# Ledger of designs, part 123: peptides against a protein of PDB entry 5OK6

Target 1, 215 residues: chain A of PDB entry 5OK6
Amino acid sequence: ELPGLDSQWRQIENGESGRERPLRAGESWFLVEKHWYKQWEAYVQGGDQDSSTFPGCINNATLFQDEINWRLKEGLVEGEDYVLLPAAAWHYLVSWYGLEHGQPPIERKVIELPNIQKVEVYPVELLLVRHNDLGKSHTVQFSHTDSIGLVLRTARERFLVEPQEDTRLWAKNSEGSLDRLYDTHITVLDAALETGQLIIMETRKKDGTWPSAQL

## One batch from the design tools (peptide; made by RFdiffusion4, then SolubleMPNN)

Design b2_p22_7_s3 (from b2_p22_7, 9 letters changed)
Fold by OpenDDE base, seed 1:
Structure b2_p22_7_s3 (fold): chain B 215 residues (1-215), chain A 22 residues (1-22)
Amino acid sequence: as target 1 above (215 residues)
Amino acid sequence: AAAERAAEEAENEAFKAALAAP
């Protein structure tokens, strides 16, 4: 059963717990397609529960580039293409109106950047490869706030690198050359790593030399 | 052992080529 229209409005738009609430690092927020949200606003503001302005179930189909991997389209803009809602507000709307059958929620995390908290709508997808098998990539998603150390550990895990093996990372830059990621304490953001960027894990040879040292 | 070394060398050459690629 739907709550009263005024109650719906207050729960979703309330600045303390709704859309306007402060962002908190690590919290989940959800994307809602803008036109659906505007239709909902019109419905609840109209004051008539039987209005033809009823929004129906949430449908984010226009935000997805495909219905297989459920990846977002590139270049979506908050306030134009979608609205961000905190988890509580999202769950209310889903409970009231439903979500389009088979469509996953678009969940994103709040991240802490140096001067701002932001919902990370587009985490970084890196292509992890080994120096000796550049043709076999593992696509892994990282936050901009994740460390290069985490990228390295993730690469080691994906490639089943033994603990005694020494490894390091290289990033393929826009010029096509490789930049070594020396500092593992900096973030993905600090390293300016981008979605689709090739990250090469170099493994130290048994003789103690690096493959790259023979250049 | 020889085949493994040849594969490792070919892999290293590909990496070197990637490092040297403009």
Scores: peptide ipSAE 0.099, ipTM 0.664, DockQ to the pose 0.419; fails the geometry check
Fold by OpenDDE base, seed 3:
Structure b2_p22_7_s3 (fold): chain B 215 residues (1-215), chain A 22 residues (1-22)
Amino acid sequence: as target 1 above (215 residues)
Amino acid sequence: AAAERAAEEAENEAFKAALAAP
């Protein structure tokens, strides 16, 4: 059963689990299409449950680029295209109004940047390849706050690299050359890695030489 | 084995070329 309109408003907009609550690193937040959310606001503020302003089920279709991979459209702006809700608020709205059939929730994580906490709406998608098989890429998502060390570990896992094998990363830059990622402690953000960027994992030879050293 | 080695060598050359690209 739908709660009273005032109760809905208080639950979603106000309190410890409301829309305006502080962001906390690692928490899940959810995107809600802006027009739907505004319709809901109008409905609950109107005070009439029988109002023609009933928002219906949540439908985020306009936020998606495709219905296959459910990728978000590029360039979406918070407050213009969507509203961010904490997990509790999202689950309440879904429980009350439903979500469009077959449509996945748009879940995102709060990340901690040097001066701000932010919901990371667009994680970085990197193309991981091996130095000896550049044509076979694995697309993997990373947070901007993930370390290069995590990227390397992920690449090793995806390519089934044995623990005794030594590996290192190269990033293809905008000029088409390769920059070696020496520091594995810096973040994806600090390394200025971007979505669609090619990351090459080089594996050390059994003789102890690197393939790249024979240049 | 010989064909695999030749393919691996070709990919290694592609990697080297990518490293040397300005």
Scores: peptide ipSAE 0.066, ipTM 0.644, DockQ to the pose 0.336
Fold by OpenDDE base, seed 4:
Structure b2_p22_7_s3 (fold): chain B 215 residues (1-215), chain A 22 residues (1-22)
Amino acid sequence: as target 1 above (215 residues)
Amino acid sequence: AAAERAAEEAENEAFKAALAAP
């Protein structure tokens, strides 16, 4: 059953689990399309539950670039294209109004950056390849706060690299050059890795030489 | 086995070319 309009407003906007609550690292937040949210605001502020301003089901269709992979459009802006809600608030809205049939929720995580916490709306999608099979990529999503060490471990796992095999990473730049990722303790952000960037895992030869050392 | 080695060599050359690219 739908709660009273004032109760909805307080719970979603100003409650302990409301839109304005402090961000906490690791928490899940959800995107809500701005026009739907504004329609909901108008509805609950109108004071009439039978109003023609009823927002209907949550529909985030305009935020997606495709209905196959459900990827977000590039360049979406908080407050213009969408609002962010904490998980509890999102689940309340879904419970009250429903979500458009077949449409997935847009869940994102709060990340800790050096000076700020933010919801990471656009995690980095990297193309992982082996140095000796550049045509076979694994697309893997990483946080900007993930270490290069995690990227390397993930690549090793995806390519079924044996524990005794020594591996290292290279990032392909937009100009086509390769930069070696020497420090595995820096983050994806610190390494300035971008979505769609090719990351090459080099495996050390049995003779102890690196394929790249012969260049 | 010979075809696989030739493919691996070609990919290694592609990697080398990528590393040498300015």
Scores: peptide ipSAE 0.061, ipTM 0.652, DockQ to the pose 0.324
Fold by OpenDDE base, seed 2:
Structure b2_p22_7_s3 (fold): chain B 215 residues (1-215), chain A 22 residues (1-22)
Amino acid sequence: as target 1 above (215 residues)
Amino acid sequence: AAAERAAEEAENEAFKAALAAP
């Protein structure tokens, strides 16, 4: 059952779990399409539950690039294209209005950056390849806050690298050269890795030499 | 063995070429 309009407004905007609450690292936030949210605002601010301003079910369709993988469109901007809600507020709205049939929630995590918390709307998608098969990539998502060590471990797992095999990473830069990712403790952000970037896993040869050492 | 070695060499050359790219 829908709560009173004033109660809805207070719960979503000004409640303990409202839209304006501080971000906390690791929390889940959800995207709501801006037009729907504005329609909801108009509805609850209008003071008439029977008004023609009823927003209907939440529909984020315009935020998606595709309905297969439910990938977000590129370049979406908070406050323009969508509103971010904390999990509790999102769940309230979904319980009150529903979500468009078959449409998944757009859940994102708050990440801790050096000077700010941010909802990571766009995790970094890296193309992981082996040095000997550059044409066969595995696309994997990483947080900007994930370590290069995690990227390396993930690459090893995806390529079924045996524990005794030594591996290291190279990033293909925008100029086409390869930069070795020496420090595995730095983040994806620190390494300036970007979505669509090719990350090459080099495997040490059985003779103990590296393929790249023959340059 | 010779074919496998030749394939490995070709793969390494492709990697080297990628490393040498500006």
Scores: peptide ipSAE 0.053, ipTM 0.609, DockQ to the pose 0.373

Design b2_p22_7_s4 (from b2_p22_7, 14 letters changed)
Fold by OpenDDE base, seed 5:
Structure b2_p22_7_s4 (fold): chain B 215 residues (1-215), chain A 22 residues (1-22)
Amino acid sequence: as target 1 above (215 residues)
Amino acid sequence: DEEELEQQRREEEAFKAQLAAP
C-alpha cells in the first residue's frame, strides 16, 4: 500500500536517511532516472493521490546503453540524468511503485577519495592482457580507490599465474607507449588509469630475465 | 604446439616494440 504523500516525501527527502543524507564510504546508493523522480516529486507535492501526475513504476531504461549487460550510458550527469538515493530510500520507492520488469537496480558504492566521499557511478573497466598474448583481453572492473596491487593480483588470478611466478604491470598510455606501474600501493586513480585502458601483465622468464629487459 | 609458441614470440615482439616506441 502506498503511504500518504507527505509521508513519502519525508521518507525520501530528508537529511538523515534520505536523498540529502551524508555519504559514507562502503554504503550502497542507487540511481533513479531524473524524469521519473521529478514526476514523483510533482505527485507527492500535488497532494492528490488520484492525480494524473502519478509516476508509475521506476523505469531507468534511458540510463542504460544496453539491456544485455545493463551498462550505463557514458556521460550521465547527477541532477540532470539521474538522482542518487541511499539504499533505504531506494527500497521504499521500489516497494511503493515497483521497478520496470526485467531491469536491475543500478547500485553503486560510496568511495573515499582524499578530500571527498563520492558515489562511484563509473568504476574503471580495465583490459587485462599478458605481454605474450596482447590480443586476448579480460575486462575487469575496479574502483578508482583499488590499489595497483589488487589489479596485479586480479590479473594473476585471471591468467592462472602460479604463486612462484613473478609478475608486473604496464599501462598503455594515450600516446601508445607503455608506462610501468612500479608502485603497487597507489590507487587506480593515482595511476590515472581509465576505462578501456590496456594493462599488460609481464611475467618473468624462467631464466630470471624480464621480457622487457631484452631490448 | 609450435604454432602457439611462434604466436607468443610474435606477441612478445609486439610488446617490446611498444616499449621502444616514444
Scores: peptide ipSAE 0.297, ipTM 0.850, DockQ to the pose 0.294
Fold by OpenDDE base, seed 2:
Structure b2_p22_7_s4 (fold): chain B 215 residues (1-215), chain A 22 residues (1-22)
Amino acid sequence: as target 1 above (215 residues)
Amino acid sequence: DEEELEQQRREEEAFKAQLAAP
């Protein structure tokens, strides 16, 4: 059952878990397509529950570039294309209006950057490969705040590397050359890694030599 | 598998070639 219009507005906009609440690192926020949200605003502000301004179910179709992987379109802008809601507010709207059949929620995390908290709408999608099998990539998403060490651990896990095997990472840069990721404590952001970038995991040989050192 | 080993060698050479590229 739909709450009263004023109650809906207060819950979503002005509540402790409303749209304007402070961001907190690690929390989940959800994208809502802007036109739907504006229709909802008009509906609840109109004061008539029987109004023709009823927004219907949440439909985020215009935010997706594909319906297979449900990837977001590039270049979406907060306040123009979508609004961000905290998890509680999102779940209220979904419970009241429903979500379009088959569409997944667009969940994103708040990340902490040096001087700002923001919802990471576009995490970094890296192509992980082995140095001796560059044609077989594993696509994995990382936060900009994830360490290179996490990328390395994830690569090791995906490639079933034994604990005793030594590995290191290389990133293919925009010039097509390979940059070694020496510091595993820096973040994906600090390393300037980008979506679609090839990350090569090099495995140390049993003789203790690195494949790259044999150049 | 010999074919797999040869493929791995070729891929390693491709990796090395990329390292040598300016």
Scores: peptide ipSAE 0.328, ipTM 0.864, DockQ to the pose 0.297
Fold by OpenDDE base, seed 4:
Structure b2_p22_7_s4 (fold): chain B 215 residues (1-215), chain A 22 residues (1-22)
Amino acid sequence: as target 1 above (215 residues)
Amino acid sequence: DEEELEQQRREEEAFKAQLAAP
């Protein structure tokens, strides 16, 4: 059953778990398509539950570039294309209005950047490959706040590298050259890694030499 | 240091050459 219109407004906009609540690192927030949200605002502000302004089911279709992987379109802007809601508010709206059949929720995490908390709408998708098999990639999503060390560990796990094997990473840059990722303590952001970037895991040879050092 | 930078450059060039090899 739908709560009263004023109650809906208070829970979503002004509640302790409302849209304007402070961001907290690690929390889940959800994207809602802006047009739907504006229609909902108009509905609850109109004071008539039987109004023609009823928003219907949440439909985020316009935010997706594909319905296979449910990737977001590039260049979406908060406040223009979507609004961000904390998990509690999102779940209220879904319970009241429903979500369009087959659409996944667009869940994102709050990350801690050096001077700000932000909902990371666009995490970095990296193409992980081995130096000896560039044709077999694993696409893996990382936060900008994840360390290069995590990227390396993830690559090792995906390629089933044994613990005793030594590995290191190279990034293919925009010029087509390879930059070695020496510092594993810096973040994906600090390393300026971008979505779609090729990350090459080099494995040390059994003789103790690196493939790259033998040329 | 300068020697480490030069070593890094050589490793990068070597690796590029390996990847460019058919």
Scores: peptide ipSAE 0.063, ipTM 0.644, DockQ to the pose 0.054
Fold by OpenDDE base, seed 1:
Structure b2_p22_7_s4 (fold): chain B 215 residues (1-215), chain A 22 residues (1-22)
Amino acid sequence: as target 1 above (215 residues)
Amino acid sequence: DEEELEQQRREEEAFKAQLAAP
């Protein structure tokens, strides 16, 4: 059963626990398609539970590029295409109205950037490959706040690199050349890595030489 | 040091060449 309309409004829109609450790093927020949300707002503000303005199930279909990988469309804008809700508010709406069958929730994390907290709607998808086998790629999602060290560890794990094997990363830049990622302590953001960028893991040879140094 | 930086550049160029090879 749906809560009272005023209770719904207060629960979702209140400044303490609702849409307007402060962002906290590491928390999950969820995208809601704007038109659905506006329809919901109109419904709960109308004061008639039997109103024809009933929003129905949450439907985020217009936010997805495809229904296979459930990737977001590029260039979506907060307040224009979607609204962000904290996890509690999202779960309330889902419990009250349901989510369109088969659609996954669009969950995103709050990240801490040097001067701002924000919901990372578009994390970075990197294409990980080995220097000697470019045909075996792994697409892996990273936060802009993740370290290059994490990217390296993830690459090692995906390629089943033994702990005793030394590895390093190279990034293919926009000019088509390779830049070595020397500092593993900087972030994906600091390294200016972008979605779709090729990241090459080089593995040190058993003789202690690097493949790149022997060419 | 400068020598290490130069070596790193040489490795980068060599690696680029390897990857550019068909």
Scores: peptide ipSAE 0.159, ipTM 0.691, DockQ to the pose 0.060

Design b2_p22_8_s1 (from b2_p22_8, 8 letters changed)
Fold by OpenDDE base, seed 5:
Structure b2_p22_8_s1 (fold): chain B 215 residues (1-215), chain A 22 residues (1-22)
Amino acid sequence: as target 1 above (215 residues)
Amino acid sequence: DPSEVTDEQLEKHSAEVAEEEA
């Protein structure tokens, strides 16, 4: 049964547990398409449950680039294209109105950046390649808060690198040069890694030399 | 407002941090 309109508004838009609550690192938040959310706001603020302003099921279709991989469109803006709701508020709306059939929830994590908490709507998609086979990429998502050490471990796993093999990373920059990711303790953010960026895993030769030392 | 930090601002901040560490 749908709660009363005032109860719905208070449950979703409160500053303690709803839309306006502070972000906390590691929490899940969910995207809701803005027009649907504004229709819901108009419905609950109108005070008439039988109003023609009833929002229907949550439909995020306009936020997706494709219905196969359920990737978000690029360049979506909070407060223009979508609103962010904490997990509890999202689950309430889904329980009350439903979610459009076949659509996955758009779950994102709050990350802690040096000066701010943010919902990471767009994790960094890196193109992982081996230095000797640049044509075979593995696309992997990372948080901006993930370490270069995690990127390296992930690359080693994807390429089935043996534990005894030494590896290191290079990032291809916007100028097309290669920057060595020497520090594995810095984050993806600190390394200025971007979505679609090519990350090259170099494997040390059996003679103890690096392939790049010959360039 | 945490909504004020765009992805472009994150990219810019990451570039600035990388320039300061170089």
Scores: peptide ipSAE 0.020, ipTM 0.583, DockQ to the pose 0.022
Fold by OpenDDE base, seed 1:
Structure b2_p22_8_s1 (fold): chain B 215 residues (1-215), chain A 22 residues (1-22)
Amino acid sequence: as target 1 above (215 residues)
Amino acid sequence: DPSEVTDEQLEKHSAEVAEEEA
């Protein structure tokens, strides 16, 4: 049964788990398509539960680029295309109205940046490859706050690199040259890594030489 | 405001950091 309209409004907008709550690093937030959310606002503010303003189930279809991988469209803007809700508020709305059949929730994490917390709507998708087999990429998502060390560990795991094998990363830059990722303690953001960027894992040879040192 | 840092600003900041480290 749906809660009273005033209760819904208070729970979603002004509750301890409402839309206006402070962001906290590592928390999950969810995207809601703006027109649906505005329709819901109009419904609950109208005071008539039987009104023609009933929003129906949550439908984020307009936010997706595709219905196969459920990737977001590029360039979506908070407050224009979507509204962000904390997990509790999202779960309330889903429990009350439902979610469009077969459509996944759009869950995102709060990240801590040097001066601000934000919901990371667009994590960085890197193309991980081996130096000796550039044709076999693994696309992996990383947070902007993830370390290059995590990228390297992830690459090692994906490529089944033995613990005793030494590896390092190179990023292909916009000029088509390779920049070595020397510092593994910096973040993906600090390293200026972008979505679709090719990251090359180089494995040290058994003779102790690097493949790149012979080029 | 946490809404002040757009994804475009993150991308731009990433690009600026790349230019400063090059």
Scores: peptide ipSAE 0.021, ipTM 0.578, DockQ to the pose 0.023
Fold by OpenDDE base, seed 3:
Structure b2_p22_8_s1 (fold): chain B 215 residues (1-215), chain A 22 residues (1-22)
Amino acid sequence: as target 1 above (215 residues)
Amino acid sequence: DPSEVTDEQLEKHSAEVAEEEA
């Protein structure tokens, strides 16, 4: 049942649990298309439940680049294209109005940067490859706050690398050269890794030599 | 400095990738 308009407003817009609540690292937030959200605001502020301002179901179609992988369009701006809601507020709106058929929720995580928390709308997609098979990539999403060590572990898992095998990463830079990712404790952000970037996992040979030492 | 990374920079970075995979 749709709650009263004042109750809806208080649940979604309250500063403690609503849209304006403090961000916390690791929490899930959800994107809502801006025009729909503004229509909802107008509806609940209008005070007439039977008004022509009823927003209908949540429809985020304009935020998606594709309806296959449900990738977001590039360059979407908070407050212009979408509104971020905490999980509780999102689930309330979905329960009251529904979500457009077939659309997934746009769930994103709060990340912690040195001086700010933000919702990571665009995680980093890396193309993981093996040094001996550069034509066979695995696309994997990472947070900007994920360590290079996590990227390496993920690559090892995807390529079924045995625990006793020694591996290391290279990033293909914009100049087309390979930069060695020596420090595995730095983040994806600190390493300046970009989405679409080729990350090469090199496996040490049984003779103890590295393949790259022969290049 | 990672503390200087704006949402626009994170978004732009993610955007460039979505274009390369398209």
Scores: peptide ipSAE 0.025, ipTM 0.537, DockQ to the pose 0.029; fails the geometry check
Fold by OpenDDE base, seed 4:
Structure b2_p22_8_s1 (fold): chain B 215 residues (1-215), chain A 22 residues (1-22)
Amino acid sequence: as target 1 above (215 residues)
Amino acid sequence: DPSEVTDEQLEKHSAEVAEEEA
């Protein structure tokens, strides 16, 4: 059953638990398509529950690039294309109105950057490959706040690298050359890694030489 | 300099390494 319109507005738009609440690192927030959200606002502000302004089920279809991988369209802007809701507010809206059938929620994490907290709408999708098999990629999502060390560990895990094997990363740059990721303590952001970038895991040979040292 | 390694060099070397490991 739908709560009273004023109660809905207060639960979603409040500054303590709603849309206007402060971001907190590690929390989940959800994207809601802006047109739907505006229609909901108009409905609850209109004071008539039987109004033709009833928003129906949440439908984020316009935010997706594809319905297979449910990737977001590039270049979406907060306040223009979508609004961000904390998990509690999102779950209220879904419980009241439903979500379009088969459509996944658009969950994102709050990350802490040096000067700001932000909902990371676009995590970095890296193409992980081995130096000896460039044709076999693993696409993996990382936060901009994740370390290069985590990228390396993830690559090792995906490629089933044994603990005794020594590995290092290279990033293919925009010029088509390879930049070695020497510092594993810097973040994906600090390394300027981008979505769709090829990350090559090099494994040290049994003779103690690196494959790339022969180039 | 490893920073000067091109895609073509990497692909060629990857192929050579794959042939040596086979």
Scores: peptide ipSAE 0.010, ipTM 0.382, DockQ to the pose 0.769

